# Designs tried in a protein design run: peptides against a protein of PDB entry 5D63. Part 71

Target 1, 292 residues: chain A of PDB entry 5D63
Amino acid sequence: SLRRGIYHIENAGVPSAIDLKDGSSSDGTPIVGWQFTPDTINWHQLWLAEPIPNVADTFTLCNLFSGTYMDLYNGSSEAGTAVNGWQGTAFTTNPHQLWTIKKSSDGTSYKIQNYGSKTFVDLVNGDSSDGAKIAGWTGTWDEGNPHQKWYFNRMSVSSAEAQAAIARNPHIHGTYRGYILDGEYLVLPNATFTQIWKDSGLPGSKWREQIYDCDDFAIAMKAAVGKWGADSWKANGFAIFCGVMLGVNKAGDAAHAYNFTLTKDHADIVFFEPQNGGYLNDIGYDSYMAFY

## One batch from the design tools (peptide; aimed at target 1 W207 C214 V248 H256)

Design b2_p28_3_s2 (made by RFdiffusion4, then SolubleMPNN; from b2_p28_3, 20 letters changed)
Fold by OpenDDE base, seed 5:
Structure b2_p28_3_s2 (fold): chain B 292 residues (1-292), chain A 28 residues (1-28)
Amino acid sequence: as target 1 above (292 residues)
Amino acid sequence: SKSLKISTQEELDEYEEKLFEKFEEVES
């Protein structure tokens, strides 16, 4: 079963992703196929999948950038019916915006079926060009047509997954206490994380004894990431991952405050020093407290 | 009294030096 989360949805046949054209919040904005760059944000191509309670394998799909939802126009079962962005809510009963998402016959990709019409999200003719039509189309769960098969690349983690990644790290103190602030987190590429750091002004900030030292840098970084999230995305129900840690060295005679994020595969954490923008597997401290 | 948290520029400079060394090791 597909988990709640933020996904980059890529066609199984050609290097094209499901894209909300221009990231527009206007009702009726076309959803189209568009090229993407691996390991980048791909702004208009991120979708929050929210599972519908008591309806098996059925979701709404909210565009992260626009805050609008994937919508089959008039819920029509006609082949070639437009799929658009449209205003909605996460737990709507509107069948135009309800999508049953299950594994395809190949066991790796998914098919996306409209709950009402029973037609499938289709990259028309498998067109790899930017702006290619995505439409509802007749199909079956078992057929191998790549026009209707999609890889769901998960771009977020749950709080439980983040907690598990922290628990696996060897640089956690025996007295560790973690505090979870949100339920689902978009995990940023390091390049984006670094750019937020640069834009925050922290690279030019002056260290000053107690009044602006390690804890101030770490909190300022978290605040910068939070603001970046609020300014960048119109969807709700998720946060941007950026943690704060307090740690003590092995000798027990020094402490430090720093940040951390998740690795690309979401399995581990990596430490971030907000005073110099460095990423480290070992920052020289064992964390006794974190919040994220 | 001994401070647990890094509280001087000198201590920070020493920490940064160590941090950069570790970074180079990870990058290697």
Scores: peptide ipSAE 0.033, ipTM 0.523, DockQ to the pose 0.079
OpenDDE base, seeds 1, 2, 3, 4: peptide ipSAE 0.031, 0.018, 0.028, 0.016; ipTM 0.545, 0.455, 0.563, 0.381

Design b2_p28_3_s3 (made by RFdiffusion4, then SolubleMPNN; from b2_p28_3, 18 letters changed)
Fold by OpenDDE base, seed 5:
Parts: structure tokens; sequence; C-alpha cells
Structure b2_p28_3_s3 (fold): chain B 292 residues (1-292), chain A 28 residues (1-28)
């Protein structure tokens, strides 16, 4: 039921998210409850869920920042066993790092069960304080204890979902051809997208006929986002969403190169002009080519 | 890329003006 993707995982009882302490890549780094800010990156709180082939509803959970995996210490079934970050691989056979994730009894939240121990990821005592212990704890799938119920907020889109969002947009030319570069994309808040743009130097770049015009700006923005991704995250298997489009105007006598990203709900695209940092629902061009 | 892309400063200036006007409308 749970799709492959990047998730922000929030407790169902209190406003606390699953956080890898300090984003450290060290084996044994505590995973803790921590406050979060909506519509921000929440750096240490993003997890890539990779489904295990032929094992129903079972995943590894890779911390995007550290590149380490959620790990039940020694795979112990003892209540209170630490849940930590630990080195691993996406398709490991180590049951300490395999998590069965299914809907809870409320039909909205999920429970996270260790594959080996059959204990559940538990925000101990429902403690909402920063640094609160997250541990393996005894439980059942039908139990209503909010300490073991988690909302999985999807922060990424698949290439297919991105393709669908583009297809729904009214500013796509009949001759449109899209080229998909990756499989899963972290979708950034506009504020983060803009900050990358600012840090890239593009705001200070000058338009020059042919030698540095619209296509150069658009590709430079995509390169900047790619580099930001590589420099910011240690996990693999995903990209940062930033598209490039070529478009033609309604009259058919002018073209432009620009960027685009996805809206917050991931259902639509929004256009981005890398020459001035503007976001637009209508950039004045219909896209005949995109790569993302 | 097609050769009828924005290729002059005048075209860019016109486009930029239009773009900012659109942004202003959205922000208002």
Amino acid sequence: as target 1 above (292 residues)
Amino acid sequence: MKDWKISTQEELDAYEKELFEKLAKVES
C-alpha cells in the first residue's frame, strides 16, 4: 500500500517527527522525536522508503541527510530497544533494518513494525519534547496507541507522477516531448528553490545575445539544483526536482527556455523564470520539450 | 533550440516587463 518515496514521518498523537539526531552518519546515532516546521525541508527528518521485493509491505528507511538506515539495535524484541541510524543498503536482508509498514486501525496513520522482532516503532510515552526517545516496543496492528501511529507525508514524486502533472497543465504544446532523467524526485518548497537560485549566482548573471541567454540560464539553474542535491544529501536513489522546458508563444513566432517545478500538492507544475527568479502559472509559452 | 527564441535585448526587455506585470497581478 505504501509507495516508494521520500516521507516526512509525523507522530499521530503529538507534533513530533522522526528525526536522526544531528543528521549524523555514525552507526548508532539515535533516532528521536523532534519538532518540525511545515513547508520546510526538515533536513534530518526525511526518509526514503524502499520496498523490498517479494516481501509484502516491507521497506528499508534511509535517512536522506545521513545516508544511513533506520535500525533496531541488535534486532531485540525487548520493549525500549533503541532505534538508531546505521549503515546499510536499500535491499538488505538484515532484519534489524527491515520495516513492515501498514495502515493502523484508524485507516489514515501507519504503524512501523520491525520485520524480525515484530515490535513497533514507538515514540516513548508520547513525549513531544525535542530528543524524545524512539524505541521498539511491543504492540499489535489493531491497537489504537498513538505512540505507535505515524503519518507518512509524501515529499517526493515518481517520474510518472511528474509526467502526469505536466500532462494536466494547459501550457503544453501539441508537439510536446518529455524526457525523464530520474525515477524519484524530492520536491522542494519554493523558498528553498529560490535560495538555490540566489546562491547560484544567476541573479547577478547578465543576459548576452546567444552566448548567455535563456537556455543558459535555464540549464544553469538545473545544474545548480543538481549540485545542491549532491552537496546536501548523502542518500542515493533520488533526485531533486527541477525541470527545463523549451516553449513557443501563442503566435508561434517566439520561443523561450525556462524552468519548472511542482506545486505543494504535487498535482500541478509551476513555471520558474531563472532570469529573474519569478514563479508563474502562465509564463506565456507552451512547452514543446522538457527534461527533468 | 529553435532560432526564433528570445535573441535580442529588446525582446528580453519586453518579456521581462510582461513577466513582472503578470507577477504583480498574481500578488495583488
Scores: peptide ipSAE 0.027, ipTM 0.556, DockQ to the pose 0.090
OpenDDE base, seeds 1, 2, 3, 4: peptide ipSAE 0.025, 0.009, 0.012, 0.011; ipTM 0.550, 0.434, 0.410, 0.451

Design b2_p28_3_s4 (made by RFdiffusion4, then SolubleMPNN; from b2_p28_3, 18 letters changed)
Fold by OpenDDE base, seed 2:
Structure b2_p28_3_s4 (fold): chain B 292 residues (1-292), chain A 28 residues (1-28)
Amino acid sequence: as target 1 above (292 residues)
Amino acid sequence: MKSWNISTQEELEAYEKELLEKLKKVES
């Protein structure tokens, strides 16, 4: 079963992703196939899948950038019906915006079926060109047509997954306590994380004893990421991952505040030093507290 | 990379409290 999360949705046949054209919030904005760059944000191609309570395998798909929802035009079952962005809500009853998402016959990709029309999201003709039509099309769950098969690449982690990643790290103090602030986190590529750090002004900030030292740097970084998230995305119901840790050294005579994020595979954490923008597997401290 | 000298659990808890207060301001 597909879990709640943010997904990059890629066609199983060609290197094309489901893209909301220009990231526009206008009703009727075409959803199209578009090229993507691995390990990048792919701004208009991120979708928050929100499971509908008590309706098996059924979701709304909210475009992270526009805050609008994947919508089958007029809910029509006619092959070639446009799939567009349209205003909506996460728990709508509008069948035009309800999508049953289950594994395809290959066991790795998914098919996306409109709840009402029972047609499937189709990359028309398997066209790999930018702007290629995505439409509702006749199909069945067991068909192997790659035009209707999609890989759901998860770009977010739950708080539980983040907690598990922290627990696996060897640089955690025996007294560690974690404080979870949100439920689902978009995990940024390091390049994006670093760019936020640069844009925050922290690279030019001067360390000053107590008044602007390690904790201020770490909190400023978290604040910068939070603001970046608020300014960048119109969808709600998720946060941007950026942790703050307090740690103590092995000797127990020094403490430090720093940031952390998740590795590319989301399985581990990596430490980030906001005073110099460095990523480290070992920052020289064991964390006794984290906020994220 | 700068740090504090923390030699007791009480000092650690004090800094934890301080950070918590700052974080609340950021997220509110």
Scores: peptide ipSAE 0.033, ipTM 0.480, DockQ to the pose 0.913
OpenDDE base, seeds 1, 3, 4, 5: peptide ipSAE 0.017, 0.011, 0.007, 0.030; ipTM 0.505, 0.480, 0.429, 0.652; seed 1 fails the geometry check

Design b2_p28_4 (made by RFdiffusion4)
Pose (drawn by RFdiffusion4):
Structure b2_p28_4 (pose): chain A 292 residues (1-292), chain P 28 residues (1-28)
Amino acid sequence: as target 1 above (292 residues)
Amino acid sequence: AAPAWSNEATATSLSGTVTATALNSAAA
């Protein structure tokens, strides 16, 4: 089963993503194929998949930017029916916005079936051009047609996954305690994490004993990332990944506060120095506390 | 005794390197 999370959904035949055109919140805004840039935030192409209780392998798909849902127009089973963004709710009973998502016959990509119509999300003619039509279409679960096959590229971590990445890190103090604050996190590319740090004003902040020292920088960065999340996205039910750690050096005589993020493969943590924007695999301190 | 917090010379000059990793992509 596809896990709850945020996904960049890429056609298996051509490198086009599912894209809510112009990120528009208007009802009926077309969902189309569009090119994308790896290791960036693809602002119109991120989808929060919310599992439906007791309805196996079935979800709502909420565009992260617009807050609107993937909707099969009037629920029609006719091939070519429009797939658009539409207002809705995470746990709707409206079958136009319910999607059964299971692995295709290639075992890696998925097919997306409308719960009401039993038709599939289809990149019409396999068209790779920007703005290509995506429609509901007749199809089967097992066929190899790439027009109806999609890679769900996971862009978020559960809290359990973030905890696992931290636990595998070699720079954790024996007294370490972590404090989990949310359940699902959008992992940022370093390019975006750095842009938030720049836009927060922190690069210009001066170190001052106690009144604006390392704890102040770290907390300010976390707060800046939290503000960014709420100001940038209209969908609810997730948080942005940015941790704060307190650590102590090997000699046991100096402590430091700093931030952390995740690697691209989501398996490991990487430390971030808020005083200077640097990323480090070893910051010189072992973490005795973290909150994220 | 409790450890001291990092001073200006230490806190503002920390540097290092990061190992590269691939994207968490099923299309890879």

Design b2_p28_4_s1 (made by RFdiffusion4, then SolubleMPNN; from b2_p28_4, 13 letters changed)
Fold by OpenDDE base, seed 4:
Structure b2_p28_4_s1 (fold): chain B 292 residues (1-292), chain A 28 residues (1-28)
Amino acid sequence: as target 1 above (292 residues)
Amino acid sequence: APPKMDDAETATSLSGTVKSTPLNDASL
């Protein structure tokens, strides 16, 4: 089954993603096909899939930017029915906003079926142009039609996945204790993470003994990421990944506070030095504590 | 020059194994 998470949803036939037009929170805002840039945020094209308890393979899809939900207009089963952003809740009973998401016949892509109408999310005519219509359309689970097949590229990690990535890292002290703060984390591209760091004013901040040292830098970075998340996204139920670690050197005579994020494949962590904006696979310390 | 990049006071003496503890937060 599809896991809870944030997804970039791409058409299987053409290089087009499911986009909420202009990221607007207005009811009835068109959901359209739009071009995307790999390894970027793709702001209007991120969707939080929330699984519905006790309803197999069924989700709401919240647009991360607008905080509105994918909605089949009037729940109509007519081919060509508009799919729009609409106000909603993660665990709604409104069948217009409930989507059964399962693997297609190709075993890689998914189909997105409206729970009520049993029609599928369709990139009309497979149009690759920006603003191309996405609609509910008749179909079956076994059809090979690429207009109704979607790749779900996961842009987030669960707390368990983050924990597993940390546990695999060789720079973790035997006494390590991690503290999980959230359940699901949007993982930022390094370029975005670096931009937040720049915008925080940390590049201009001066190290000062005790009063503004490594822990202040590391916490300031985490605070900057948290604020960026709150200011950038209207959806709830996720955080932005930015960890803080405390580590000790191999000699055991020095400690440091630093940040970390996840690699692109979400399998590993990379250390981030908030005092200089550097990414390192080895920061010279073994972590005995983290919170993220 | 100030010795940036380290603070000995952050070091602690701990025992045990690598573990992760979830916070009691509504986000979990």
Scores: peptide ipSAE 0.035, ipTM 0.569, DockQ to the pose 0.084
OpenDDE base, seeds 1, 2, 3, 5: peptide ipSAE 0.034, 0.025, 0.031, 0.030; ipTM 0.552, 0.548, 0.543, 0.571; seeds 2, 5 fail the geometry check

Design b2_p28_4_s2 (made by RFdiffusion4, then SolubleMPNN; from b2_p28_4, 12 letters changed)
Fold by OpenDDE base, seed 1:
Structure b2_p28_4_s2 (fold): chain B 292 residues (1-292), chain A 28 residues (1-28)
Amino acid sequence: as target 1 above (292 residues)
Amino acid sequence: SAPKMDDEKTATSLSGTVAPTPLNSESL
């Protein structure tokens, strides 16, 4: 089954993603096929899938950027019915905005069925051009048509997945205590994470004994990421992943405060030094506390 | 004694710096 999370949704037949045109929050904004750049944030192409309680395999799809929802125009079952962004809520009862998402017959891709109309999200004619029509179209769950098959690339982690990644890391102290602040986290590409760090002013910040040292840098980075999240996205119900750690060195005579994020595969953590913008597999400290 | 928590800033090259990513569909 599909988990709650943020997804980049890619066509199984052509290198096209489900894009909310211009990231517009206007009702009736077209959802279209558009090219994407691997290992980037893909701003208009991120969708928060919120599972509907007690309705099997059924979700709302909130565009992360606009805060609007994937909507089948008038809930029509007619082939070629527009799929648009429209105002909504995560737990709506409007069947125009309810999507049953299940594995296709190939076991890798998903099909996206409108709950009301029973039509499927279709990349019309498999058109790989930017702005290609996405529509509701007749289909079946077992049909092999790639126009209606979608890969769900997960761009977020749950707090439990983050906790598991931390637990696998060898640089965790035996006294470690982790504190989870949120439920679901968008994991940023390193390029975006580094850009936030640059824009924070931290590269130009002067280290000063006690008054602006490692803890201030680490907290300032987390605050910068939090602000970036609030300023960049209109959707709610997720956070941006940026952890703070306190660590002790092997000798036990020094401690440090630093950041961490997740690797691209979300399986491991990587340390981030906010004083210099470095990513490290080993920062020279074992973490005894984290919050994220 | 409790560890001191105050590592001084080191001058190193920035890691993970890449070219800016364009927006997908059209301009914001």
Scores: peptide ipSAE 0.028, ipTM 0.511, DockQ to the pose 0.207
OpenDDE base, seeds 2, 3, 4, 5: peptide ipSAE 0.018, 0.015, 0.024, 0.016; ipTM 0.516, 0.517, 0.587, 0.524

Design b2_p28_4_s3 (made by RFdiffusion4, then SolubleMPNN; from b2_p28_4, 10 letters changed)
Fold by OpenDDE base, seed 5:
Structure b2_p28_4_s3 (fold): chain B 292 residues (1-292), chain A 28 residues (1-28)
Amino acid sequence: as target 1 above (292 residues)
Amino acid sequence: AAPAMLNEEEATSLSGTVASTPLNWASL
């Protein structure tokens, strides 16, 4: 089954993603096919999939940027019915906003079926142009039509997945205590994470003994990421991944505070030094505490 | 003012080992 999470949803036939036009929060905003740039944030093309309790393989899809939901216009079963952004809630009973999402016959892509109409999300004519129509269309689960097949590229991790990535890292002290602050985390590309760091003013901050040292830098970075998240996205129910660690050196005579994020594959963590903006596999400390 | 909802916090404990990796940076 598809896990709760944030997805970039890409057509299986052409290099086009499901895009909410202009990221608009207006009811009836068209959802369209649009080009995307790999390893970027793709602002209007991120969707939070929220599983509906007690309804197998069925989700709402919230646009991360607008906070609106994928909606089949009037729930119509007619081929070519518009798919739009519309106001909603994560656990709505409105069948216009309920999507059954299961693997296609190829075992890699998914199909997205409207719960009410039983029609499928279709990139009309497989058009790869920006602004191409996405519509409800007749189909079957076993049909191989690439217009109705979608790759779900996971852009987030659960707290459990983040915990598992930390547990695999060799730079974790035997006394480690982790504190999980949220349930689901958007994982940023390093370029975006670095830009937030630059915009925070930390590159120009002066280290001062005890009054503004390693812990202040690390906490200021986490605060900057949290603010960036709040200012950038209208959807709720997720956070932006940015951890803080406290570590001790191998000699046990020095401690440090630093940040960490996840690698692109979400399998590992990478350390981030907020005093210089560096990414490290080894920061020279073993973590005895983290919050994230 | 609506009461601020707090996120649910979960504490977890891990056991780890001291190790080194090839990629490093100067400690600050």
Scores: peptide ipSAE 0.021, ipTM 0.556, DockQ to the pose 0.028
OpenDDE base, seeds 1, 2, 3, 4: peptide ipSAE 0.015, 0.010, 0.013, 0.020; ipTM 0.574, 0.534, 0.568, 0.592; seeds 1, 2 fail the geometry check

Design b2_p28_4_s4 (made by RFdiffusion4, then SolubleMPNN; from b2_p28_4, 12 letters changed)
Fold by OpenDDE base, seed 3:
Structure b2_p28_4_s4 (fold): chain B 292 residues (1-292), chain A 28 residues (1-28)
Amino acid sequence: as target 1 above (292 residues)
Amino acid sequence: SAPKMDDEKTATTLSGTVASTPLNSASL
């Protein structure tokens, strides 16, 4: 089954993603096919999939940028019915906004069926052009038509997945204690994470003994990421991944505070030094405390 | 410049790795 999380949803036939046109929060905003750039944030193309309790394989899809939901216009079963952004709630009973999402016949891609109409989200004619129509269309679960097949590229991690990534890292101290702050985390590309760091003013901040030292830098980075998340996205129910660690060196005679994020595959952590903006696989310290 | 360490920070006195603790209901 599909897990709760944030997804970039890509057509299985052409290099096009499900895009909320202009990221608009207006009711009836077209959802369209649009080109995307791998390993970037793809602002209008991120969707929070929220599973509906007690309804098998059924979700709402909230656009992360607009905070609006994928909606089949009037719930119509007619082929070519518009799919739009519309105001809603994560646990709505409105069948226009309920989507059954299951594996396609290829075992890799998914099909997205409207719960009410039983029609499928279709990239009309497989059109790879920017602004190509996405509509409800007749289909079956076993049909191999790539117009109705979608890859769900996971852009977030659960707190449990983050915990597992930390637990397998070799730079964790024997006294380690972690504290989980949120349930689901958007994992940023390093370029975006670095830009937030630059915009925070930390590159120009002066290290001062005790009064503005390593912990102040690490906490300021986390605060900057939190603010960026709040300012950038209208959807709720997720956080932006940015951890803080306290670590001790191998000799046990020095400590440090630093940040960390996840690798591209979400399997491992990478350390981030907020004093210089460096990414490191080994920061020279073993973490005895983290919160994220 | 190179990162600076903090001599005032100390590791916990706990023996062994402690499991991560949820701080709020979003972590459950």
Scores: peptide ipSAE 0.034, ipTM 0.579, DockQ to the pose 0.069
OpenDDE base, seeds 1, 2, 4, 5: peptide ipSAE 0.029, 0.030, 0.029, 0.033; ipTM 0.440, 0.591, 0.574, 0.604

Design b2_p28_5 (made by RFdiffusion4)
Pose (drawn by RFdiffusion4):
Structure b2_p28_5 (pose): chain A 292 residues (1-292), chain P 28 residues (1-28)
Amino acid sequence: as target 1 above (292 residues)
Amino acid sequence: SAAYAANRAAQAAYTAPWVAALMAAWAA
């Protein structure tokens, strides 16, 4: 089963993502194929998949930017029916916005079936051009047609996954305690994490004993990332990944506060120095506390 | 940089008097 999370959904035949055109919140805004840039935030192409209780392998798909849902127009089973963004809710009973998502016959990509119509999300003619039509279409679960096959590229981690990445890190103090604050996190590319640090004003902040020292920098960065999340996205039910750690050196005589993020593969943590924007695999301190 | 190194040294001097007691509390 596809796990709850945020996905960049890529056609298996051509490198086009599912894109809510112009990120528009208007009802009926077309969902189309569009090119993308790896290791960036693809602002119109992120989808929060919310599992439906007791309805196996079935989800709502909420565009992260617009807050609107993937909707098969009037639920029609006719091939070519429009797939658009539409207002809705995470746990709707409206079958126009319910999607059964299971692995295709290639075992890696998925097919997306409308719960009501039993038709599939289809990149019409396999068209790779920007703005290509995506429609509901007749199809089967097992066929190889790439027009109806999609890679769900996970862009978020659960809290359990973030905890696992931290636990595998070699720079964790024996007294370490972590404090988990949310359940599902959008993992940022370093390019975006850095842009938030720049935009927060922290690069210009001066170190001052106690009144604006390492704890102040780290907390400010976390707060800046939290503000960015709420100001940038309309969808609810997730948080942005940015941790704060307190650590102590090997000699046991100096402590430091700093931030952390995750690697691209989501398996490991990377430390971030908020005083200077640097990313480090070893910051010189072992973490005895973290909150994220 | 030089300014960053100075900050790091001043932070270490600030935490030296009490960081042992703090870590003891965390061990308890």

Design b2_p28_5_s1 (made by RFdiffusion4, then SolubleMPNN; from b2_p28_5, 11 letters changed)
Fold by OpenDDE base, seed 1:
Structure b2_p28_5_s1 (fold): chain B 292 residues (1-292), chain A 28 residues (1-28)
Amino acid sequence: as target 1 above (292 residues)
Amino acid sequence: SAELAANRAAQAALTKPTIAAVLAELEA
């Protein structure tokens, strides 16, 4: 079953992603096929899948950028019916905005069926051009038509997954205590994480004993990421991953506060030094406390 | 490891001894 999370949704046949045109929040904004850049945010192409309680394999899909929802126009079952962004809520009962998402016959891709019309999200003619029509189209779950098959690349982690990644890391102190602040986290590419760091003013900040030292830098970075999230996305129900750690060195004679994020595959953490913008697999400290 | 030693050296000037002191107290 598809987990709650933020997904980049890519066609199985051509290198196109489901894109909300211009990221517009206007009702009726076309959802189209569009090219994407690997290892980037792809702003208009991120979708929060919220599972509907007690309805098997059924979700709303909220565009992360616009805060609007994938909507089958008038819920029509006619082939070629437009799929648009439209205002909505995560747990709506509007069948125009309810999507049953299950594995296709190939076992790797998914099909996206409108709950009401039973038609499928279709990249019309498999058109790989930017702005290609995405529409509701007749189909079946067992068909192999790549126009209706989509890879769901998860761009977020649950708090449990983050916790597991931390637990696997060798640089965790025996006294470690982690505090989870949110439930689902968008994991940023390092380039974006670094840009936030640059824009925060931290690169120009001066270390000063006690008054503005390691903990201030680390917390300032987390605050900057939080603010960036709030300013960048209109959807709710997720956070941007940026952790704070307190650590002690092996000798036990020095302690440090620093940040961390997740690796691209979400399986591990990587440490981030907010005083210099460096990413490290080993920051030289074992964490005894984290919050994220 | 050599990497650990290098990282410690690199981070030494950025650290906060007060945190270490608190940790030591908590572990005592």
Scores: peptide ipSAE 0.028, ipTM 0.612, DockQ to the pose 0.164
OpenDDE base, seeds 2, 3, 4, 5: peptide ipSAE 0.021, 0.026, 0.020, 0.026; ipTM 0.550, 0.598, 0.550, 0.607

Design b2_p28_5_s2 (made by RFdiffusion4, then SolubleMPNN; from b2_p28_5, 15 letters changed)
Fold by OpenDDE base, seed 5:
Structure b2_p28_5_s2 (fold): chain B 292 residues (1-292), chain A 28 residues (1-28)
Amino acid sequence: as target 1 above (292 residues)
Amino acid sequence: SAELEAQRKAQAEMTKPTIAEFLAALEA
């Protein structure tokens, strides 16, 4: 079953993703096929899937950028019915915005069925051009038509998944205590993470004894990421992943505060030094405390 | 960099007492 999370949704037949046109929050904004760049943020193409309690395999899909929801126009079962962004809520009862999402017959891709109309999200004619129509279309769960098959690439982690990634890292002290601040985290590409760091002013910040030392740098980075999240996305119910750690060196004569994020596959953490913007697998300290 | 290393050394001296307390607690 599909987990709650943020997804980049790609067509199984052509290199096109489900895109909210111009990221507009206006009701009736077309959802279209659009090209994407791997390992980038793909701003208008991220969707928060919120599972509906007690309704099997059924979700709302909130566009991360606009804060609007995937909506089948008038809930019509007619083939070719527009799929648009529309205002809504995560746990709506409006069947126009409820989507049953299950594995297709190929076992890798998903199909997206409107709960009310029982039609499927369809990249019309498999058109790979930017702005290609996405519509509700008749179909079956077992049909092999790639126009209605979608890969759900997860761009977020739950707090539990983040906790597990930390626990696997060899640079965690035996006395480690982690404090989880949120439930779901968008994991940024390093390039985006670095850009936030640059924009924060930290690259030009001077280390000063006590008044602005390692903990200030680490907390400033986390604050910058938090602000970036708030300023960039209109959807709620998630955070941007950026951790703070306190660590001690092997000799036991030095301590440090630093940041960390998750690797691309979300299986491991990588350390980030906010004083120089470096990513390291080994920062030279074992963490005894983290919050993220 | 040499500058970052110097900064870390300064931080190390500042945190030494706290580290000592931490390590002592681990041994108890």
Scores: peptide ipSAE 0.069, ipTM 0.699, DockQ to the pose 0.571
OpenDDE base, seeds 1, 2, 3, 4: peptide ipSAE 0.023, 0.030, 0.059, 0.025; ipTM 0.520, 0.660, 0.697, 0.608

